# Peptides against a protein of PDB entry 3LCN: the designs that were tried, part 67

Target 1, 96 residues: chain A of PDB entry 3LCN
Amino acid sequence: QYTENLKVIVAEKLAGIPNFNEDIKYVAEYIVLLIVNGGTVESVVDELASLFDSVSRDTLANVVQTAFFALEALQQGESAENIVSKIRMMNAQSLG

## One batch from the design tools (peptide; made by RFdiffusion4, then SolubleMPNN)

Design b2_p29_7_s2 (from b2_p29_7, 13 letters changed)
Fold by OpenDDE base, seed 4:
Structure b2_p29_7_s2 (fold): chain B 96 residues (1-96), chain A 29 residues (1-29)
Amino acid sequence: as target 1 above (96 residues)
Amino acid sequence: SIKPHKAKPSEELEKKIKELKEKIKKRLS
């Protein structure tokens, strides 16, 4: 099962959002829940945008798309550690 | 594409989401 690894990955992505004042663990859990229950990028973004007005729709879309790409990578055999490392690098670049 | 599975949120997450939805509903009434 990839859900636990995906939660960690999504949490890392959320941690890179400046001034995000929500509990990252819970938001990551909710995103993964929506995805495994058949959500699409559009439907998950719509749900998150309705709940969290402090984050732009584009930022939310980036997070959700990253989650879907990460899930595909996990299914293809890439380790969660490698994916997290990539996200950390991306987070650092966005702040640089 | 992944196969859809029925999963449930943790009790604490469910409570938080419920509270957020209720706040939104109140703002829209």
Scores: peptide ipSAE 0.405, ipTM 0.814, DockQ to the pose 0.160
Fold by OpenDDE base, seed 5:
Structure b2_p29_7_s2 (fold): chain B 96 residues (1-96), chain A 29 residues (1-29)
Amino acid sequence: as target 1 above (96 residues)
Amino acid sequence: SIKPHKAKPSEELEKKIKELKEKIKKRLS
């Protein structure tokens, strides 16, 4: 399984959200949990939006879509380290 | 690989989610 790597990747993505006050470890775990339980982008976003109303739906959608893309990348053989690096660079770029 | 199956959250996560839902409930009341 790729659950543990995906948690790390999602956490990195969440870390790029300005002023996000929730524990990113727990949120990342929850996102991955929802995905492995058969969630779709839409259903996972709906769930997160209901819990974290201070975060825009677009922001949440971006996080969730990234998670699904990351999962596909992992399945295609890309390393978690490479994926994390890409996300980290994207996070930094978004702040500039 | 990740395959669809029913999984449960950790105890800590479950507690956190419960707290969040309770806050939402209070806000809506």
Scores: peptide ipSAE 0.403, ipTM 0.813, DockQ to the pose 0.152
Fold by OpenDDE base, seed 1:
Structure b2_p29_7_s2 (fold): chain B 96 residues (1-96), chain A 29 residues (1-29)
Amino acid sequence: as target 1 above (96 residues)
Amino acid sequence: SIKPHKAKPSEELEKKIKELKEKIKKRLS
């Protein structure tokens, strides 16, 4: 089961969004919940956009797509630690 | 692995989402 790892991964991704004034843990949980309940990139983005209008759809799409890619990577045997590390690097680059 | 199934949010998450949706409703009303 990858739900807990995916929550951590998504939380790391959300942490890279500047001025995001929401509980990252809960948002990550919600994203993963939507995915495991059969959500698509489009449907999850739509849901998030309705709740967080201060974040651009492109940013939300990037987060959601990352979640789906991370899930596939986990299923293919990549460690959660590696995935998190990659995201941290990307977050750092966005701030540099 | 993750398989499609109906899952429920935590109590705190459910509360948070409900609050957000209510705020949106107020803005649209």
Scores: peptide ipSAE 0.406, ipTM 0.815, DockQ to the pose 0.149
Fold by OpenDDE base, seed 3:
Structure b2_p29_7_s2 (fold): chain B 96 residues (1-96), chain A 29 residues (1-29)
Amino acid sequence: as target 1 above (96 residues)
Amino acid sequence: SIKPHKAKPSEELEKKIKELKEKIKKRLS
């Protein structure tokens, strides 16, 4: 029930990666798919790293970890809007 | 809620992922 919100959240996180030239919505969908299918941070990062070698493992790990944290936050009752807002602020700070 | 289950990607995503994996396969060959 949180998959759609999580896709939006992950997409926001991906949007903060400089020079990321992949389709963000599809990558976000894939990350969420891997997570709901039982993926771990490590396994999802491994998968993404194999597909997107132009992005560092650390960057990918940050994205995936954020996804898991966001999922937990959603399950604990935090709104998707608040989570997106936090990520947007973090994105802006990293680029500023 | 989120719980482990077999979910399938959209057709468009599936196509994209297949293309990427094929590129990887070619690099390994």
Scores: peptide ipSAE 0.408, ipTM 0.816, DockQ to the pose 0.150

Design b2_p29_8_s1 (from b2_p29_8, 16 letters changed)
Fold by OpenDDE base, seed 3:
Structure b2_p29_8_s1 (fold): chain B 96 residues (1-96), chain A 29 residues (1-29)
Amino acid sequence: as target 1 above (96 residues)
Amino acid sequence: SMEERLKRLKEEEENKEEIEKKLEELRKK
């Protein structure tokens, strides 16, 4: 029920990764489907690590953990807009 | 491939939704 919002949120998080040359929207959809299909933080990270060896495991773990936290926030009533804003701010700070 | 994996996941989600609908119908009877 929160899948579409979660896709937007994960895409925003992926956009903050420097030198990430994959289709962000496509990867975001993949991550969300892994999660809603019963994936855990560890299993999703393992899956992504096998696909994107150019991205550090720590970076992937950060993305996945953010997705799980975002899902929890959505379930608790926080708006997708607010979550995206927080992530966007974090992305900007990481570049500064 | 990632494309093939994504396709399978989408199919699994569709199947899950169908099963849940059937279970709900059984509950109403």
Scores: peptide ipSAE 0.268, ipTM 0.705, DockQ to the pose 0.016
Fold by OpenDDE base, seed 1:
Structure b2_p29_8_s1 (fold): chain B 96 residues (1-96), chain A 29 residues (1-29)
Amino acid sequence: as target 1 above (96 residues)
Amino acid sequence: SMEERLKRLKEEEENKEEIEKKLEELRKK
């Protein structure tokens, strides 16, 4: 139900990772599909870690946890726009 | 590759949707 919005949100989160040179859109889609397919934070992180050795596990965990929190927020009625805005601000702060 | 895995996941989700549709049809009858 919220998969498309979640993809956008996850993409925004991925965009905040320094030196991340993967296709953000595809990675975001992959993460969302893993989640909706019944993945847990741990299982999704494990999957991503197997694919991206250049990204720390902690960074991956942060992305995945954010995705799960975002999904919950969407289900509780928060707008995707608001969630994206918060993540964007966090990204800017982390790089500032 | 991620692309291949992604493709497989999409196929799995598609199959899941088909199953759900079938279940819905059965419930309507």
Scores: peptide ipSAE 0.272, ipTM 0.711, DockQ to the pose 0.016
Fold by OpenDDE base, seed 4:
Structure b2_p29_8_s1 (fold): chain B 96 residues (1-96), chain A 29 residues (1-29)
Amino acid sequence: as target 1 above (96 residues)
Amino acid sequence: SMEERLKRLKEEEENKEEIEKKLEELRKK
């Protein structure tokens, strides 16, 4: 039930990765589908690592962990807008 | 490719949904 919001959130997180040469919405959809299909942090990271060798495993792990944190936040009643805002601020800080 | 993998995942989700629908129908009877 939070899949659409989670896609937006994950896309925002992916947008913060420098030199990420992929369709972020497409990748976000993939990550969310992996999660809702029963993926764990470990299994999703493994899957992404097999696809994106140009991105460090640590970076991928950070994205996936953020997705799981976001999902939990959504389940706890936090708005998607607030979560996206937080991630956007984090992205800005990372580049700064 | 990621496209192929994504397609496979979508198919799996569709399959799960169909199974759930069938189970729901059985529970109503």
Scores: peptide ipSAE 0.269, ipTM 0.707, DockQ to the pose 0.016
Fold by OpenDDE base, seed 2:
Structure b2_p29_8_s1 (fold): chain B 96 residues (1-96), chain A 29 residues (1-29)
Amino acid sequence: as target 1 above (96 residues)
Amino acid sequence: SMEERLKRLKEEEENKEEIEKKLEELRKK
């Protein structure tokens, strides 16, 4: 139900990672599919870590945890637009 | 590869949705 919105949200989160050279939309889709197919924070992080050795586990964990939090927020009725806005602000703060 | 993994996951999700759709149709009849 929220997969498409979650992809957008995760993509926004990934966009905040410095020097991330992967296709953001592609990775976002992958993360969401892992989650909707029963992945946990730990299992998804492990999967991503196996693919992106240049990204720290902490960074990956932050992305994945954000995805799970976003999914919960969507389920609670928060709009994807609001969630994206929050993440965008967090990205800006992190780089500032 | 990630591409291959993604492909498998897409296929799995598609199959899941199809099953759910079929079950819903059966329930409505």
Scores: peptide ipSAE 0.273, ipTM 0.713, DockQ to the pose 0.016

Design b2_p29_8_s2 (from b2_p29_8, 21 letters changed)
Fold by OpenDDE base, seed 5:
Order: sequence, then structure tokens, then C-alpha cells
Structure b2_p29_8_s2 (fold): chain B 96 residues (1-96), chain A 29 residues (1-29)
Amino acid sequence: as target 1 above (96 residues)
Amino acid sequence: SMAARLKRLEEEEKNREEIEKKLEELRKK
């Protein structure tokens, strides 16, 4: 029920990765579908690492963990807008 | 490939949603 919002959130997180040359919305959808179909942080990271060897495992883990935390936040009643804003701020901080 | 995997996952999600919808309908009856 939070899948569409989660896709937006994950896309925002992916947008913060430098030199990531992939369709962000496409990858975000893939991550969310892995999660809603029973994926764990470890299994989703393993899957992504096999597909995107140019991205560090730690970076992928950060994206996936953020997705799980975001899902929990959504379930607790936090708005998608607030979550996206936080991620955007974090993305900016990582570049500064 | 990623495309093939994504398609499979989309189908699985679609199937799950259909089941959940049917269960909800049954609950209301």
C-alpha cells in the first residue's frame, strides 16, 4: 500500500549517488519490488551488487537500508514528503 | 537480465495484489 511512495523515496536516494548511469525510476521500482516480495537487506544488496558492479556494496547497502527505514516510517504515519525532504538534505550533505 | 527479473517480480506482485483483493472481498461478504 506504500509501494508508490516508496518508489519515489528510493528514487530520491538513488539520485544522490554520483556517476550512477542507470534509469533511476527503473532501479527504484526494482528495489521496491524485491522488498515487497520478501527481500531482506542482505538479499536485496546481493541482487543489486550482481547487477551494478560499478557501485560499492556499502553504497548499495545504504540505499537499501534507507528504503527499509522509509517503509517503516510510512507505516508509522510519516508523510512521503517529509521522508523525501530528509533524504534530499542528506544527499546535499554528502556532497558538501 | 534485470529486465527479465523485473518482469517476473511485477507478475508476482500483481498476483499478490489480486489475491489480497479477493480476500478482502470475501471478508466483506
Scores: peptide ipSAE 0.268, ipTM 0.715, DockQ to the pose 0.017
Fold by OpenDDE base, seed 4:
Structure b2_p29_8_s2 (fold): chain B 96 residues (1-96), chain A 29 residues (1-29)
Amino acid sequence: as target 1 above (96 residues)
Amino acid sequence: SMAARLKRLEEEEKNREEIEKKLEELRKK
């Protein structure tokens, strides 16, 4: 029930990665599908690392962990808008 | 390819949803 919101959230997180030349929405959908099909942080990171060797494993791990945290926040009743706003602020800080 | 992997995952998700719908239909009978 949180799939679509999670896609938006993950996309926002991916948008903060410098020089990431993949389709953000496409990758976000992929990450969410991995998670909803039973992926763990480790397994999802492994999958992404096999596809995107130009992105550091630490960066991928940060994205995936953020996705899981966001899912938990959604399940606890936090709005998607608030989560996106927080991520956007974090993205701005990292690039500043 | 990533596209192929994505397609497989989408199919898996669809299958799960279909099963859940069928179960719900059975409960309503």
Scores: peptide ipSAE 0.263, ipTM 0.706, DockQ to the pose 0.016
Fold by OpenDDE base, seed 3:
Structure b2_p29_8_s2 (fold): chain B 96 residues (1-96), chain A 29 residues (1-29)
Amino acid sequence: as target 1 above (96 residues)
Amino acid sequence: SMAARLKRLEEEEKNREEIEKKLEELRKK
């Protein structure tokens, strides 16, 4: 029930990765489906690391952990808009 | 491939949703 909102959130997080030239929406969908079909932080990171060797494991772990935290926040009643705003601020801070 | 893996996951999600709909219909009775 939160999958579409989570895709938007994960896409925002991926957009903050420098020199990431993959299809953001496509990768976000993949991450979300891995999670909702029983993936763990470790298993999802392992999957992504095998696909994107140009991105550090720490960066991938940060993306995946953010996705899990976002899902929990959605379940607790926080709006997707608020979560996206927080991520956007963090992305901007990393570039500054 | 990533595309093939994504397709399989989409099918799994679809199957789960169908089961949930059937369960909801049962609970209305």
Scores: peptide ipSAE 0.262, ipTM 0.707, DockQ to the pose 0.016
Fold by OpenDDE base, seed 1:
Structure b2_p29_8_s2 (fold): chain B 96 residues (1-96), chain A 29 residues (1-29)
Amino acid sequence: as target 1 above (96 residues)
Amino acid sequence: SMAARLKRLEEEEKNREEIEKKLEELRKK
């Protein structure tokens, strides 16, 4: 039931990756589907790494871990808006 | 391809939803 919110959140996280030349919404949907179909952090990272060799494994791991944390936050009652805002701030900070 | 993989995942999700609907129907009966 948090699938759509999670897609938005993951998309925001992906938007912060420098030189990421993929359809963000498309990749976000893919990540969420991997998660809801039983993926683990490791298995999802492995899948993404096999598809996007231009992105470091650490960066991918950060995205995936963020997705799992976001899902937990949603389940604990935090709003998608708040989560997106936090990610946006983190993205801005990482870019300097 | 990612497109093919995505399609498979979508089908898996759809299948799961259908199963859940059926289970819910049985529960209500």
Scores: peptide ipSAE 0.261, ipTM 0.706, DockQ to the pose 0.016

Design b2_p29_8_s3 (from b2_p29_8, 18 letters changed)
Fold by OpenDDE base, seed 4:
Structure b2_p29_8_s3 (fold): chain B 96 residues (1-96), chain A 29 residues (1-29)
Amino acid sequence: as target 1 above (96 residues)
Amino acid sequence: KEKERKERLEKEEKEREEIEAKLEELRKE
């Protein structure tokens, strides 16, 4: 399905968070698994917030919302490459 | 400074272990 592509996309989004020292691959996988198992933005954010108090809730919400938007984009036929490129550009702008 | 650094690293390690445990649970389902 879109699971593997979504992991890559979420990982790219996480890579844009400054001072995020968790394993990006593991966190991305966890987020995707929560989503595909029926999680909502609220429930996934709540779960992540319980694990990572060093990351603001707003930052977590931004990541999760991006994941849901990306999933919708994938379902509507947008390529994973395109989505990753957009996120990478946004990351660069945020850190620049 | 070193004390604070150590505490931060310990906290991050704990969080990592927790998410890894949760991943393991989900992979088994």
Scores: peptide ipSAE 0.303, ipTM 0.780, DockQ to the pose 0.032
Fold by OpenDDE base, seed 3:
Structure b2_p29_8_s3 (fold): chain B 96 residues (1-96), chain A 29 residues (1-29)
Amino acid sequence: as target 1 above (96 residues)
Amino acid sequence: KEKERKERLEKEEKEREEIEAKLEELRKE
């Protein structure tokens, strides 16, 4: 039910990673599918780390944890727009 | 610089193809 919104949220988070040269849409979709198919934070991070050796494990963990928090927020009634706005602000602060 | 760019693009393409293959697998399940 929340998969499409979660893809948008994860994409926003990925967009904040400096020098991230992967296809954001495909990576976001992959992360969401891993989660909805029963992945854990650790298993999803492990999978991503095996694919993207140029991205630090800490960065990947931050993305995946954000996705899980976002999913919980969506389930509790928070709007996707609100979550995206928060992430965008965090992205800006990280670079500023 | 051109060689480095080419290598980076090749790597990105391979990673995208791997993700696409994995996505296809998950969609079949």
Scores: peptide ipSAE 0.297, ipTM 0.779, DockQ to the pose 0.030
Fold by OpenDDE base, seed 2:
Structure b2_p29_8_s3 (fold): chain B 96 residues (1-96), chain A 29 residues (1-29)
Amino acid sequence: as target 1 above (96 residues)
Amino acid sequence: KEKERKERLEKEEKEREEIEAKLEELRKE
C-alpha cells in the first residue's frame, strides 16, 4: 500500500524540525506503524510526546497531521514525489 | 560541557533504544 511512501514523506517532514537529534528513519517508521495499526492523531501524538521531551506537542501534532493528510493525498492519487516536494518547500519556508 | 554532551548522547541513545524496542514489537504483529 502506501506505507513506504508515507515513511519517506514523514521523514521529510521530520527533517524540517530544528535541532531534532533523533534518528529520522526510525521515528518516521514508528509514526507510520502507529498510524497503520489504527492510531489517531491524538494517540500518536501522545505516544511521541511520551518519548520526546525536546519537541513540543504542537510540532508533533503538525508532523502527525501532515502524515494523515499525506496518506489521504496518496489514496487520492497524488504522487509521493509531489507530496515530498511540497513538504520540502514548507520546511524551507518555516525556517526562512 | 563534556558532561552535558555525554548526558545528551546517553539520552538520545536511550530514546533510540526505546523506539527500536517498540518497532520490534510492532513488526511482530
Scores: peptide ipSAE 0.262, ipTM 0.759, DockQ to the pose 0.030
Fold by OpenDDE base, seed 1:
Structure b2_p29_8_s3 (fold): chain B 96 residues (1-96), chain A 29 residues (1-29)
Amino acid sequence: as target 1 above (96 residues)
Amino acid sequence: KEKERKERLEKEEKEREEIEAKLEELRKE
């Protein structure tokens, strides 16, 4: 369905996290798989927090919430390219 | 400093291995 596009979107969001040294592609895939298998924001955050103690729960929650919002946007007909562009701009603002 | 660097790299490698294992499990479903 929207899984491949969602992976790209989540990867873009992860790329905005400073000092995050994990494989972004693999982490993005894991987040998406957790979501499509029935995960909630809370359950996915709990899972990620157990794996990455160097990342704050707030940061993880922001990533996961973005993923859920992106999924809804895709379902509403917004293009993946537009969503990625928005996230890229947000990343630039955060680090600028 | 070098000791801390090695410990950090080891931690990151462990985390990567854990997520890769979990991915493999989920891909089978």
Scores: peptide ipSAE 0.331, ipTM 0.791, DockQ to the pose 0.032

Design b2_p29_8_s4 (from b2_p29_8, 16 letters changed)
Fold by OpenDDE base, seed 4:
Structure b2_p29_8_s4 (fold): chain B 96 residues (1-96), chain A 29 residues (1-29)
Amino acid sequence: as target 1 above (96 residues)
Amino acid sequence: SEAAREERLRFEEENREKIEKELEELRKE
């Protein structure tokens, strides 16, 4: 029930990465797939780093951590819309 | 980076039980 929302949330997070040259939707789907199949933050980051060498491990870790935080928030009853809004705000602030 | 790795490890350690529960619930979807 949270997978589709999580994809949207992760996509929003990825959209904030400067010079990200991969398909955001595809990467978001892949991250969620790895998580639902038992991935941890470290294992998912390792997988992503092996595939997307144009993005630093630090950045990837931040994305994946955000995904897990978002999942927790969803389970606690926070709406996907609210989470997306927060991430969008953070994306904007990171440029300042 | 090494710093990032340590941060990831700390994150997972501090939230291990919750993460495991979240993953289980996610797999049930």
Scores: peptide ipSAE 0.079, ipTM 0.594, DockQ to the pose 0.033
Fold by OpenDDE base, seed 3:
Structure b2_p29_8_s4 (fold): chain B 96 residues (1-96), chain A 29 residues (1-29)
Amino acid sequence: as target 1 above (96 residues)
Amino acid sequence: SEAAREERLRFEEENREKIEKELEELRKE
């Protein structure tokens, strides 16, 4: 029930990474796949770091942490649209 | 941003039970 929303949320987070040269949709889907199959923050970051060496571990950790926070927010009843809006705002602030 | 990451880590740990419950529900899908 939250899988598709989580993909959209993670994609928005990835879109804020400067010089990101990977397919955003693919990476977002992969992150969600790892999480729903029992991944932890640490294990998901480890997997991503091994596959995408062009992205720093710290950047990956930030993305994955956001995904887990998004799950909690969705559980609390917050809409995916609101979460995406918050991430978009955060992306803009990080560039400024 | 290091401080922000530390804060996120603390928040997640404090809400671990809620997050784990959500993950369990996700895995049932």
Scores: peptide ipSAE 0.056, ipTM 0.573, DockQ to the pose 0.028
Fold by OpenDDE base, seed 1:
Structure b2_p29_8_s4 (fold): chain B 96 residues (1-96), chain A 29 residues (1-29)
Amino acid sequence: as target 1 above (96 residues)
Amino acid sequence: SEAAREERLRFEEENREKIEKELEELRKE
């Protein structure tokens, strides 16, 4: 149940990265895949950094951290729509 | 940065059990 929602949430987070040149949907799916297969923040970041050299390690870490926090929020009953909205607002603020 | 890395490691250590539980539930959904 949470996997598909988490993909959408992570995709929204990735959409806020300036000059991001990778396929957002693909990267989001891969992040969720790594998490469901037992990854930690550090191990997932390590994997992503090895595959996507166009994104800084710190940026990747921020995305992955958000994914774990989003998972907690989903389990606490918050809707995916609400989480996406929060991230979208944060993205807009960072660009403003 | 090294400072950011250290902070992430501390976060994971302090929340290890919670993270593991969350991942377990994620795999079920």
Scores: peptide ipSAE 0.061, ipTM 0.579, DockQ to the pose 0.033; fails the geometry check
Fold by OpenDDE base, seed 5:
Structure b2_p29_8_s4 (fold): chain B 96 residues (1-96), chain A 29 residues (1-29)
Amino acid sequence: as target 1 above (96 residues)
Amino acid sequence: SEAAREERLRFEEENREKIEKELEELRKE
């Protein structure tokens, strides 16, 4: 199902954030719940920014946008494994 | 306020199962 796959995908994206000091699984779950509950990029970012001060708003926006893109990709038939792989590659590129 | 934010967080957690079920009904997978 999309919910569990999206949690994994978002967690992979969060894992690429330098100096992230929150529980990745917890934050990923919260992001997915907000999206499922009707959140938009703007509203989800607003909520996250109000709760987590260790991450910039721009970084949060990037994470949330990735989540929405991933959801669209899942709906179009792309596997969660492929999406995770792409994000992992992007994370590696950011370190290089 | 911080209290309101914490309440929202708790609300989402307490309704996690319901939200997931609703998604399952609305999504293909």
Scores: peptide ipSAE 0.033, ipTM 0.510, DockQ to the pose 0.028; fails the geometry check

## One batch from the design tools (peptide; made by RFdiffusion4, then SolubleMPNN)

Design b2_p30_1_s1 (from b2_p30_1, 16 letters changed)
Fold by OpenDDE base, seed 1:
Structure b2_p30_1_s1 (fold): chain B 96 residues (1-96), chain A 30 residues (1-30)
Amino acid sequence: as target 1 above (96 residues)
Amino acid sequence: MYTPMSEEERKELLEEQKKKLEEWLKKLLE
């Protein structure tokens, strides 16, 4: 499994959200938990939206979809470090 | 802030985001 790496990746994605006022580590862990227990993009977004109303639904959707695709990348042999670096770059670009 | 949307609107949004992320993933895996 790739849960620990996925938590790091999701946390990096969450770190790019402006005015995010939730605990990044906690939210990342929860997203991964939902995914590994059979959650879908839609169901995980629904869950997050019900619990964390400070973030828009489309932002949550972007985070969750990133998590799913990151998981696929990990399973295909991509390193967590590379994925994190890519997300970090994208975060920086969105703020530039 | 959360903006209410219909199920269809959510689906469309998710599909749009998915396409963008798929392209991102493809580049990541190159």
Scores: peptide ipSAE 0.020, ipTM 0.487, DockQ to the pose 0.098; fails the geometry check
Fold by OpenDDE base, seed 2:
Structure b2_p30_1_s1 (fold): chain B 96 residues (1-96), chain A 30 residues (1-30)
Amino acid sequence: as target 1 above (96 residues)
Amino acid sequence: MYTPMSEEERKELLEEQKKKLEEWLKKLLE
């Protein structure tokens, strides 16, 4: 029930990664898929790191951790729009 | 007697909480 919103949120997080050369929507979908199927932060990061060498492990860890926290926020009643907005602001600050 | 939490202890607690959260989220998504 949160999967679609989570995909959007993760995609926004990925959009903040400089020089990201993978399909954002595809990667976001894959991350959510792994999480839904029982992945932990560590296992998901390991999987992603093995597949996408253009992104550092630390960056991937940050994305995956954000996904889990965002999912918690969704469960607690925060809107996807608000979460996306926060991530967007963080992305802007990182590039500034 | 109050003793401040060490950085290592804090890290361990954080990791434990993360693990619990992950398990909870897994169940939520089922």
Scores: peptide ipSAE 0.025, ipTM 0.475, DockQ to the pose 0.036
Fold by OpenDDE base, seed 3:
Parts: structure tokens; sequence; C-alpha cells
Structure b2_p30_1_s1 (fold): chain B 96 residues (1-96), chain A 30 residues (1-30)
């Protein structure tokens, strides 16, 4: 029940990555699918790193960890909209 | 006797907790 919201959240996180050359929606969906199918932070990062070499491993790890934290937040009753807004704010701060 | 936790021990504990959290979160997706 949280998968669709998680895709939106991960997409917002990916949107903050400078010089990101991949399709954001596709990557976000793929991350969520890997997590749903039993992926850990390490295994998901390994998979993503093998496919998207234009993005650093540390950046990928940050995205994947955000996904897990977001899932916990959703479970605790926080809205997807609120989580997205927080990520957007963080993205803006990193540019600044 | 109380012995303070080393940096490495703390790191190991955090990794263990992280693993447990990941497993718990995966269950929430079911």
Amino acid sequence: as target 1 above (96 residues)
Amino acid sequence: MYTPMSEEERKELLEEQKKKLEEWLKKLLE
C-alpha cells in the first residue's frame, strides 16, 4: 500500500541529483521494486551501481536509505506530500 | 563490571540495528 507513494518520494530525491542522466521515474520505480522483492540497502545499491555508472555509489546509497526512512515515516502516519516537501527543501539547500 | 563501548562495537551495533530495521520495513511492504 506504500509502494506508489514511495515511488513518488524516491523520484523527488533523484530529482535533486545534479547531472543525473537517467529517467527519474524509471529509476525510482526500479528501486522500489528491488526493495519490495527483498533487497537490502547494500544489494540495491550494488544493482544500481552496476546499471548506472554515471552516479556515484555514495549518492545511490543516500537515495536508497532515504527510501527506507520514507517507508518508516509513511508507516508512522506521515503523508507522502509532507515527505516530498521535506526532500524538496533538502534538495534546494544542497544547491544553495 | 561496566565497560564502555568502543567505536567499532558501536558501529557493529548500528549495523545490526540497521539490518533489523530493513527486515522490518520489508515486512511492511507485504
Scores: peptide ipSAE 0.024, ipTM 0.464, DockQ to the pose 0.037
Fold by OpenDDE base, seed 5:
Structure b2_p30_1_s1 (fold): chain B 96 residues (1-96), chain A 30 residues (1-30)
Amino acid sequence: as target 1 above (96 residues)
Amino acid sequence: MYTPMSEEERKELLEEQKKKLEEWLKKLLE
């Protein structure tokens, strides 16, 4: 079971987006929902882009790819804490 | 007004992002 951890991870990624004006928890939940229901990177990006015009497709793609790779990392035994920590560091660096 | 990217542009973007995130993942798994 990785869905709850993935939501946390995706939320952390979203938290690093400048001027993000959507509900982070909602978007994170929606991304995970789409993924667990068989969404691909492309289809999830398309869905998000159709719903949210405040975020570029590039940014959306980055978030979605992060989600998929984070899921893979979780499946390979990496802890959610480690993944979140890494993302947080990346967020801090991008804003520094 | 929103204008969607072409399929080719989307593909290029996704491939670029995938490449970047793969490297990120490699570092994460070290």
Scores: peptide ipSAE 0.021, ipTM 0.487, DockQ to the pose 0.100

